# Ledger of designs, part 198: peptides against a protein of PDB entry 4AID

Target 1, 242 residues: chain A of PDB entry 4AID
Amino acid sequence: FDIKRKTIEWGGKTLVLETGRIARQADGAVLATMGETVVLATAVFAKSQKPGQDFFPLTVNYQEKTFAAGKIPGGFFKREGRPSEKETLVSRLIDRPIRPLFVKGFKNEVQVVVTVLQHDLENDPDILGMVAASAALCLSGAPFMGPIGAARVGWVDGAYVLNPTLDEMKESKMDLVVAGTADAVMMVESEIQELSEEIVLGGVNFAHQQMQAVIDAIIDLAEHAAKEPFAFEPEDTDAIKA

## One batch from the design tools (peptide; made by RFdiffusion4, then SolubleMPNN)

Design b2_p28_1_s1 (from b2_p28_1, 9 letters changed)
Fold by OpenDDE base, seed 2:
Structure b2_p28_1_s1 (fold): chain B 242 residues (1-242), chain A 28 residues (1-28)
Amino acid sequence: as target 1 above (242 residues)
Amino acid sequence: SVEEALEEVIREGERKVEEAEYVPMKRK
């Protein structure tokens, strides 16, 4: 097996990105670990456009499987066959920042699936899922202008905290999820308790700075493990609608 | 407002992506 791995220290935790062990049939596949939380992201894209396809058909599916349910908070109440509220929310959190990063005119079907394999009850798999999805897309050869990084920022005892634990989040006055490229913030989702605009914007900047190490880690992994880029020529017609 | 400021940050990000050229990962 040609296994490639990148390991970094991130927010006082070890982040591991691994490819080549699992889901080899996908265009990109990344096993991501932070603490003892483990996710598998897979990216698959069609090599042709469907006749009459007029929109970009991206599907993102975040899922917490029943085999992980014994370690996932609320996992015992998951109904088979319907996404939970959390699964729906996290699927959107992954979709939002990646959707605009596909090359204009690319209308081939893309499917991103993030599966939680293990949860440590400290590290939320949403951030890890965002990172893993980004990495899987970068490995896939799809015309994707990534990577994205992602970070959660808390505000605890008058300081920013990168990727607070679930217990630290109970003391946090802020739940700020940020995703972006090296140069651009693409998504912010925030739950804030009576904080100033300055603190919140400072949190976005903090997140964007802290995610650079993740972006660099994905790039380094992709240099060693990415597939050949899919030969895509953007049609001139979508450039004229700007 | 905080919401308006966050929307501006995202709008600036979207603009930067629209202005960016696609460089495949193996060429980076």
Scores: peptide ipSAE 0.574, ipTM 0.916, DockQ to the pose 0.680
Fold by OpenDDE base, seed 4:
Structure b2_p28_1_s1 (fold): chain B 242 residues (1-242), chain A 28 residues (1-28)
Amino acid sequence: as target 1 above (242 residues)
Amino acid sequence: SVEEALEEVIREGERKVEEAEYVPMKRK
């Protein structure tokens, strides 16, 4: 088994990105761990476009499986066979920043599946799922202009906190989820309690700075473990306007 | 507003991505 692993310290926690052990049938697969929260991200893409495909068919599914659900807050209310509100929300949080990063004209089917395998009740799987999905896409060979990083930022006792625990979040005046490339912020989702624009924008900048270590870790993993790039040439959109 | 400022940050991010060239990971 050719297992590649990258480990970094991130926000006072150990982040581990692993590939090569699980889901080898996928184009990309990453097992990501932060604390004792564990997610599996898989990326699969079609090697041809469907006839008449006019849009980019990206599907992102975040799933907190029933075996993990007994440890996940609110997991007891998960009806088998339908995504929870949380699963729907997190699927969208992953989709939003990655969708714009596919090379223009690529209309092959792409499926990203993030599965929560374990939850430690401290580290939310959403951020870890975003990171894992990014890494899986970078490993897949799909024409993806990633990686993205992601971070949650809290505001506790007049300071920014990177990836606050579920308990620290109860005292936080901000729940700010940021995702982006090395150079670009692609997504912000925020719940804010009476904070200034300066503090919120400072939180975005803080998140973007802190996610660089994750982006670098994904790049390093991809250099060692990525599949050959899928042979795709972007549509010459200038040639169609002539 | 905070919302407008955040929308501007995202718009600038999207612009940067639209201007970026695709470089495959193994070529970085």
Scores: peptide ipSAE 0.565, ipTM 0.915, DockQ to the pose 0.663
Fold by OpenDDE base, seed 5:
Structure b2_p28_1_s1 (fold): chain B 242 residues (1-242), chain A 28 residues (1-28)
Amino acid sequence: as target 1 above (242 residues)
Amino acid sequence: SVEEALEEVIREGERKVEEAEYVPMKRK
């Protein structure tokens, strides 16, 4: 088994990105772990465009398996097949920052699936799922201009907190989720309790700085484990202006 | 507003991505 693993310390927690053990049939597959929270991200893309495909057919599915839900407070047996509100929300949180990063003109079907395998009740699988999805896409060979990083930022006792625990979040005046590339913030989602614009923008900057270590970890993993790039020529956008 | 400022941050990010060249991972 050619297992590649990257481990970093991130926000006082160990982040592990692993490939080569699970889901080998996918174009990219990453097992990501933070604390005892574990997610599997898989990326699969079609090797041809469907005839008449006029839009980019990206599907992102975040799924919390019922087995993990036994630890999740209020995790009722989700009926197989319908996403919960959380699963729908997190699927969008993953979709939003990655969708713009596909090369223009690429209209092959792409499916990203993030599956929560384990939840520790401290580390939310959403951020971990975003990171894992990014890593899986970078490994896949798809024409993806990633990686993205992601981070949650809290505001506790007048300070920014990177990826607060569920208990720390009860005391937080901010729930700020940020995703971006090394150079660009691509997505911000925020719930804020009476904080200034300066604190919120400072939180975005803090998140973007803190996610660089994750971006670098994904790059390092991809250098060692990425598939050959899919032979795709971007639409020469300059040729259409002539 | 906070919302307008966040929209500006995202818009700047989108612009940077639109201006970026695709460099495949194995060529970095």
Scores: peptide ipSAE 0.568, ipTM 0.916, DockQ to the pose 0.694
Fold by OpenDDE base, seed 3:
Structure b2_p28_1_s1 (fold): chain B 242 residues (1-242), chain A 28 residues (1-28)
Amino acid sequence: as target 1 above (242 residues)
Amino acid sequence: SVEEALEEVIREGERKVEEAEYVPMKRK
């Protein structure tokens, strides 16, 4: 198998991005690991637009498989077939920052599937899933203006913490999830306990700085493993500013 | 407000993406 792997140190943890072993039928597929948390992201896109397609048909599905549920806090036996509230929320967290990054006029069906394969009870698979989805899209050849990075920021003992553990989050006054490109913040979700605007904005900046290493890691992986870009001509949007 | 400041950060990000040219990853 032609396996490509990128490994970085990120927030005091080892992040591994791997492609070429699993899900070869997808346009892009990435196995991402942080600690002992493992996710598989796959990206698939249609090679033609459906007749009469008027909107961009992106579907993002985050799922925690039942075999991993014994290692996931609150992972009650999910009834086969319906996403949990958590899966629905994380699917939206992945969707929001990636949707605007598709080239205008691209209306081919795109499916992103993120599957939690293992959970270590320390590293949340949501951030890892965002990173893996970004990497899978960048490898796919889809007309995607990524990569995105993602980070969670906590506020513990008067300091920012990158990707706090589930135990550190119990002491955190902030749960701040940020996603963006190298140059742009695209999404912020926040739960905040009595913190100043300065601390929160500082947390966004901290997240965006810390995710650069992840963005660079995805680029390095893509240089060696990305498919040929899909032949697509963007809509000339300059004509509407007249 | 914190909410308004965060919305401004996102709006600036969206503007930067709208102004960016698509460069395929294999050519970066």
Scores: peptide ipSAE 0.569, ipTM 0.915, DockQ to the pose 0.695

Design b2_p28_1_s2 (from b2_p28_1 with V10I E11Q A17V E19K Y22F K23V V25M)
Fold by OpenDDE base, seed 4:
Structure b2_p28_1_s2 (fold): chain B 242 residues (1-242), chain A 28 residues (1-28)
Amino acid sequence: as target 1 above (242 residues)
Amino acid sequence: SVDEALEKVIQEGLEKVEKAEFVPMKRK
């Protein structure tokens, strides 16, 4: 098997991006690890547009499997078949920054599935899931203007903390999730306790700076492991306004 | 407000992406 792996140190933790071992039937598949948290992201896209398709049909599903979820405190046995509130939220966190990055006019079905395989109870799989989804899309050959990076930023003892642990987050005055490309912040989700605008905006900038290493790691992986780009010519939407 | 400032950052980011040219990932 042609397994390709990228490893970086990121926020004092080892981030591993691996492809080629699992989910080979997908257009892109990435196994991502941070600490002992492990996620599998898969990207699949249709090779044709459905007749009469008028919108871009992107579906993002983040799932915490029961064996991982059973270790999550307060993880009620997810009744088979409905996403939890957390799964719904994280699916949206992944969807929001990636949706605008598909080439305009591309209306083929795209399915991104992120599955939590292991949870270490220190590293939240949401950030890792965002990174893995980005990497899987970059490997897929889909007309995707990624990668995105993602980071969580805390504010602990008057300093920014990259990807705080669940325990560090209890002492944090900020839960700031940021996603973006190398050049653009595209998504911010925040819970803030009485912090100045300056600190929060500084946190966004800090996140964006810190995610560059992840973006570079995804690019490096994709340069070696990506499928051939899908032959897609964007419809010259300027020609229809004439 | 913090929210208005964040929305501005996001909007500026989205505008950058909308103006960006797609360059397919070339395998080396």
Scores: peptide ipSAE 0.586, ipTM 0.931, DockQ to the pose 0.821
Fold by OpenDDE base, seed 2:
Structure b2_p28_1_s2 (fold): chain B 242 residues (1-242), chain A 28 residues (1-28)
Amino acid sequence: as target 1 above (242 residues)
Amino acid sequence: SVDEALEKVIQEGLEKVEKAEFVPMKRK
């Protein structure tokens, strides 16, 4: 097994990104761990475009496996086969920042699957899932202009908190999820309680600064473990405006 | 508004990405 691992300290927690142990049939696969929360992200892409494909067919599926012994918070007994509201929301949180980063004209099918394997009841797997999906895509060889980082920001006792625990979030006046590249904020999702614009925008900046360490970690992992880039030439979009 | 300010930040980010050149990840 050619296992590659990157470990960083992030917001006072250990983030581990691992590839090469599991899901080897995928184009990219990353096992990500923060605390005792564990997610598996897989990226698979078709090596050809389907005949008549006119849009970019990206599918993102976030799944929380209800192991018979593990109650995931908010995971009521999921009826087999339908995503929960949370799974649907998190799938969109992952989709939104990654979709614009695929090279224009790439219309091969891409499937990103994020599976929660373990939940520690402190670290929400959504942020970890975003990071893992980004890493899996960077490893895959797909024409992806990543990585993205992601962070959750809370506002507790008049200060920003990076990736607050589920318990800290009960005291937080802000739930701010940010995703972006090194240079660009791509997505913001926010629930705020009577906070100023200055505090919220400061939270976005804080998130973007804090995610740089994650972006660098994904790059380092990819430099050691990425597949050869898929041979794809972007459409000359300047030629379509003529 | 906060929402308008956030949308502006996102829009500026999307515009940066749209203008970026794709550089394939090179394995060392």
Scores: peptide ipSAE 0.595, ipTM 0.932, DockQ to the pose 0.841
Fold by OpenDDE base, seed 1:
Structure b2_p28_1_s2 (fold): chain B 242 residues (1-242), chain A 28 residues (1-28)
Amino acid sequence: as target 1 above (242 residues)
Amino acid sequence: SVDEALEKVIQEGLEKVEKAEFVPMKRK
C-alpha cells in the first residue's frame, strides 16, 4: 500500500493524518488520530449529475459505531439505526463549513462519512472528524475549495485553551468550535457562560490562528497524495448578475 | 450582541469564499 502520513504537534497533542491504508475504494479517505482518539473520514462523489438535480446534494454522516461505543460516554444508549443527538450535531458541524466551499454549479452527489474508531476519553472526536473530513475532500479530486481547519477553544482560569480535554471542558466558561479556510472563518458554534463579546471574538481569532498548522498539514498531505482533480467547469456566475 | 458579532464574522468569511477563485490542488 502507498501510505502517506503527516504528523504535527497541535495544542500539546500529536495529530496524525494518514491515507492509503483503509477505504481505498473512496475518492478520498483519511485516518486521523489525535492523542488516542481515531476517526476515519471518507469522501465519495458522483462522476455525473443526476437529471433534474436543482441543488447541491451533500450528505455528511458522523457516526460513533458500536465497536467504539464501549469507549464513548453514553454509547450504551445508542438506539441501533438512528443517529444520536451528538451524531446529528457533529454531522452539522462538519457540513456547515464545507458546503459553501464546493465550486458553484457542482451538483454531483457528495457523501462524507466520519466514523469514530477509537476514543481516548480526553479528545472529543468532533474536531478530529472535521479535520479528517476536510483532508478526505482535499484528497478526493472533488471541486472543493478547502482545506478547512477546525478548533475548539475553552476559557479556563482567564485564558484561552486550544482543544481542551473533556475534563478541562467541565471547568471551561466557553465551548467555542470554529471552522474556516486559511483566510476566512466560515462557522462558529458557541456555548458561553457570562463572557464578554471581546473574549468570544478573541476566541474566534485564537482558533483561526491555531488551525493554520492543521490547514498546512492537510495541504502538505494533499500535495503528495491527492487524486487528479475532477474535470469540472464552474458555472459562469458573472452571467447571472447581468 | 455576541451573536450579531459572530454572524458578522461568518458573513464576511462566506463573502470572501464566494469571491475566491477555485484553484485545483496541484500534486507535487
Scores: peptide ipSAE 0.590, ipTM 0.931, DockQ to the pose 0.825
Fold by OpenDDE base, seed 5:
Structure b2_p28_1_s2 (fold): chain B 242 residues (1-242), chain A 28 residues (1-28)
Amino acid sequence: as target 1 above (242 residues)
Amino acid sequence: SVDEALEKVIQEGLEKVEKAEFVPMKRK
């Protein structure tokens, strides 16, 4: 097995991105670990467009499966076959920043699946899932203008905290999830307790700065492990304006 | 408002991406 791994220190935690061991049948597959939280992201895309396809058919599915339920809060109550509210929300958190990064005119079916394999009760799988999904897409050969990074930012004792633990989040006045490319913030979700606009925008900037290390790690992994790019010619948007 | 400021940041990001050239990642 040709296993490629990238390891970085990120917010005082070790982030590991690994490919080549699991889900090799996918176009891209990444096992991501932060602390003892582990997610598997897979990306699969159709090699042809369906006849009459008029929209970009991206499906993102974040799943916290029952086998991880012993470590995942509320995991014991997960009904098979229906996404929880959390799973639906996190699927959207992953979808939102990646959807606009597909090359215009690409209307082949894309499926991103993020599966939580383990939860440490400190590191939320959502951020890790976003990172893993980004990495899986970058490895897939799909016409994806990634990577994205992601980060959660807290505000604890008058300071920004990168990817706060669940315990730190109890004291945090901010839950700010940011995703973006190296150059662009693509998504922000925020829950804020009476903080100034300056602090919140500073949190976005902090997140975007902190995610650069993750973006670079995904690029490094992709340079060593990516599939050949899928032969796709972007629609000449300039030719339609002529 | 915070929401308006955040929306602006996202919109600026989306506009940057829309103008970006796609460069496929090549394996080294």
Scores: peptide ipSAE 0.599, ipTM 0.934, DockQ to the pose 0.857

Design b2_p28_1_s3 (from b2_p28_1, 8 letters changed)
Fold by OpenDDE base, seed 3:
Structure b2_p28_1_s3 (fold): chain B 242 residues (1-242), chain A 28 residues (1-28)
Amino acid sequence: as target 1 above (242 residues)
Amino acid sequence: SVKEALEKVIEEGRKKVAEAEFVPVKRK
């Protein structure tokens, strides 16, 4: 197997991004590990546009494998059919920052699937799923203006905490999820308890600084493992400003 | 408000990306 792996220390935890072992039929596939939480992201895109396609057909599916549910908090035996509320919310968290990063005029079908394979009960699969989805898209050859990084920021004992554990989050006055490119914040989702605007904006900046190491790790992985870029010419959007 | 400040940060970020050129990652 031609396995490519990048390992970094990130927020006091080991992040591993791996490709080439699993899901080789996908355009991009990444196995991501943080602590003992493990996710598989796959990206597949159609090589042609459907006749009459008027919108960008991106589908993002986050799913928690029922076999991992013995360790997933609230992991009741989901019947194989409908995504839970959590799976629906996390699918949206992944979709929101990546959707605007596709090259304008690209209307080929894109499917991103993130599957939780293992949960350690400390590291939430949502952030790891965002990172893995970004990496899988960068490997795929799709016209994606990534990578994105992602981070969760807590506020515990008057300090920012990068990717707080589930136990640290019980004491946190902030749940701030940030996703962005190297240069831009693309998405913020926040639950905040009585914090100043300065602390919250400082948390966004902290997240964006801390995700740079992840962005660099995805780029390094892609430099060694990416497919050839799909030949696509963007629609000249400057013609609409005339 | 915190909400308006966050919306502004996202708007500025998305504008910056929309003005950027697409440069694919080059395989070594």
Scores: peptide ipSAE 0.507, ipTM 0.906, DockQ to the pose 0.821
Fold by OpenDDE base, seed 4:
Structure b2_p28_1_s3 (fold): chain B 242 residues (1-242), chain A 28 residues (1-28)
Amino acid sequence: as target 1 above (242 residues)
Amino acid sequence: SVKEALEKVIEEGRKKVAEAEFVPVKRK
């Protein structure tokens, strides 16, 4: 078993990205841990485009499985088969920043699955899921212009807090989720209580700065564990308009 | 507004990515 692992300290917590142990049948698979929250991200992509495929068929599925759900606050026994509201929202949080990063013209089916394996009740799996999904895509060989990083930013006692705990979030005047590449902010979701534009934009900048360590960690993991890049040549779409 | 400012940041970011060349991660 060729297991590759990257460990960093991030926001006063240990972030671990691991590949090679689980889900080897996927194109990319990453086990990510922050505190005692654990997620598995898998990326699978088709090696050919379906005939007549006119859109990019990306599916992102975030799942909090029942074995983790018994610890998740408000984890009503999810009736088998329907995503919860949270799972639907987090699936969108992961989808939104990654979808634009696929090479233009790539229309092969891509499936990203993020599964919460463990929840520590301090670290929300959403941020970890975004990071893990990014890492899994970078390992897969898919034509993905990642990695993305992600961060949650709180505003507590007049300061930015990176990835506040669920308890710290109760005192926070901001819930700001940011995702981006090294150079670009790709997504922001925010719930804000009476904060200035300056504080919010400062929070985006803070998040983007703090996620660089995660981006670098994903790159380092990919340099050692990524599959060969999928041979994809974008069809010169300019030639068909003549 | 905060919303408009955030939308602008995202738009600028997405534009930058759309103009970037894809460079695969080079294995060492």
Scores: peptide ipSAE 0.524, ipTM 0.915, DockQ to the pose 0.782
Fold by OpenDDE base, seed 5:
Structure b2_p28_1_s3 (fold): chain B 242 residues (1-242), chain A 28 residues (1-28)
Amino acid sequence: as target 1 above (242 residues)
Amino acid sequence: SVKEALEKVIEEGRKKVAEAEFVPVKRK
């Protein structure tokens, strides 16, 4: 197996991005690890557009499988076959920043699946899933203007905390999830307890700065493991106006 | 408001991406 791996220190934790071991049938597949939390992201895209396709058919599915349920809070109550509220929310959290990054006019079906394989009860799989999905798309050859990074920011004892643990989050006055490219913030979700605008905007900037190392890690992985770019020529929307 | 400020940051980011040229990662 030609396994490519990138490892970085990120917020005092080791982030590992790996490809080539699992899900090789996908266009892109990344095993991402932070602490003992492990996710598999896969990206698959159709090599042709369906006749009459009028919208971009992106599907993002975040899944916490039953085999991981013993380490996932609330995992014991997962009904097979229906997304939990968490799975639905995290699927949207991943979808929102990546959807705008597909090249205009690309209307081939794209499926991103993020599967939680292990949870350590410290590192939430959502952030890791966002990173893994980004990496899988960058490896896939799809016309994706990524990578994105992602980060959670807490506010604990008057300071920003990158990717707070579940225990640190109990003391945090902020749950701020940010996703973006190297140059652009694409998504922010926030739960805030009586914090100033300055602190919140500072948190977005902090997140965006801290995710650069992840973006660079995805680029480095993609430089060594990406498929050839899919031959897609965006319709010259200016040529149709003539 | 915090909400309006965040919306502005996202809008500016999305605009920047929408105006960007797609350059795929070059495999080494």
Scores: peptide ipSAE 0.512, ipTM 0.911, DockQ to the pose 0.795
Fold by OpenDDE base, seed 2:
Structure b2_p28_1_s3 (fold): chain B 242 residues (1-242), chain A 28 residues (1-28)
Amino acid sequence: as target 1 above (242 residues)
Amino acid sequence: SVKEALEKVIEEGRKKVAEAEFVPVKRK
């Protein structure tokens, strides 16, 4: 097995990105671990556009496996087949920052699946899922202008906290999820309790700074493990306006 | 407002990406 792994220290926790063990039939597949939370991200893309395809057909599915769901807070044994509210929300959190990063004119089907395999009850799999999805796309050869990083920022005792635990989040006055490229913030979601604009914007900057190590880790993994880039020439959309 | 400030940060970021040249990670 050609297993490639990148390990970094991130916010006082070990982040591991691994490829080559699981889901080899995907274009990209990454097993990501932080603490004892484990997610598998897979990226698959069609090698041709469907006839009559007029929009970019990106599907992002975040799912919590039933064996993990018994350990996930609010993970009741969900009836097979319908995504939970959490799964729907996290699927959107992953979709929102990655969708704009596909090369304009690319209309091949892309499917990203993030599966929670294990949850430690400390590290939320949403941030880890965003990172893993980014890494899987970078490995896939799809025309993706990634990587993205992601971070959660809390505000506890008058300080920013990177990726607060579920227990630290109870004391946090901020739940700020940020995703971005090395150079650009692409998405912010925030739940804020009576904080100043300065603290919130400072939190975005803090998140963006802290995610650089993750972006660099994904790049390093991709340099070693990425497939050849898919041969795609963007349609000169300026030529159709003539 | 905080909301408007955040929307501006995202808009500026997305604009920067939309103006960027695509370079595959393997070629970096």
Scores: peptide ipSAE 0.489, ipTM 0.889, DockQ to the pose 0.651

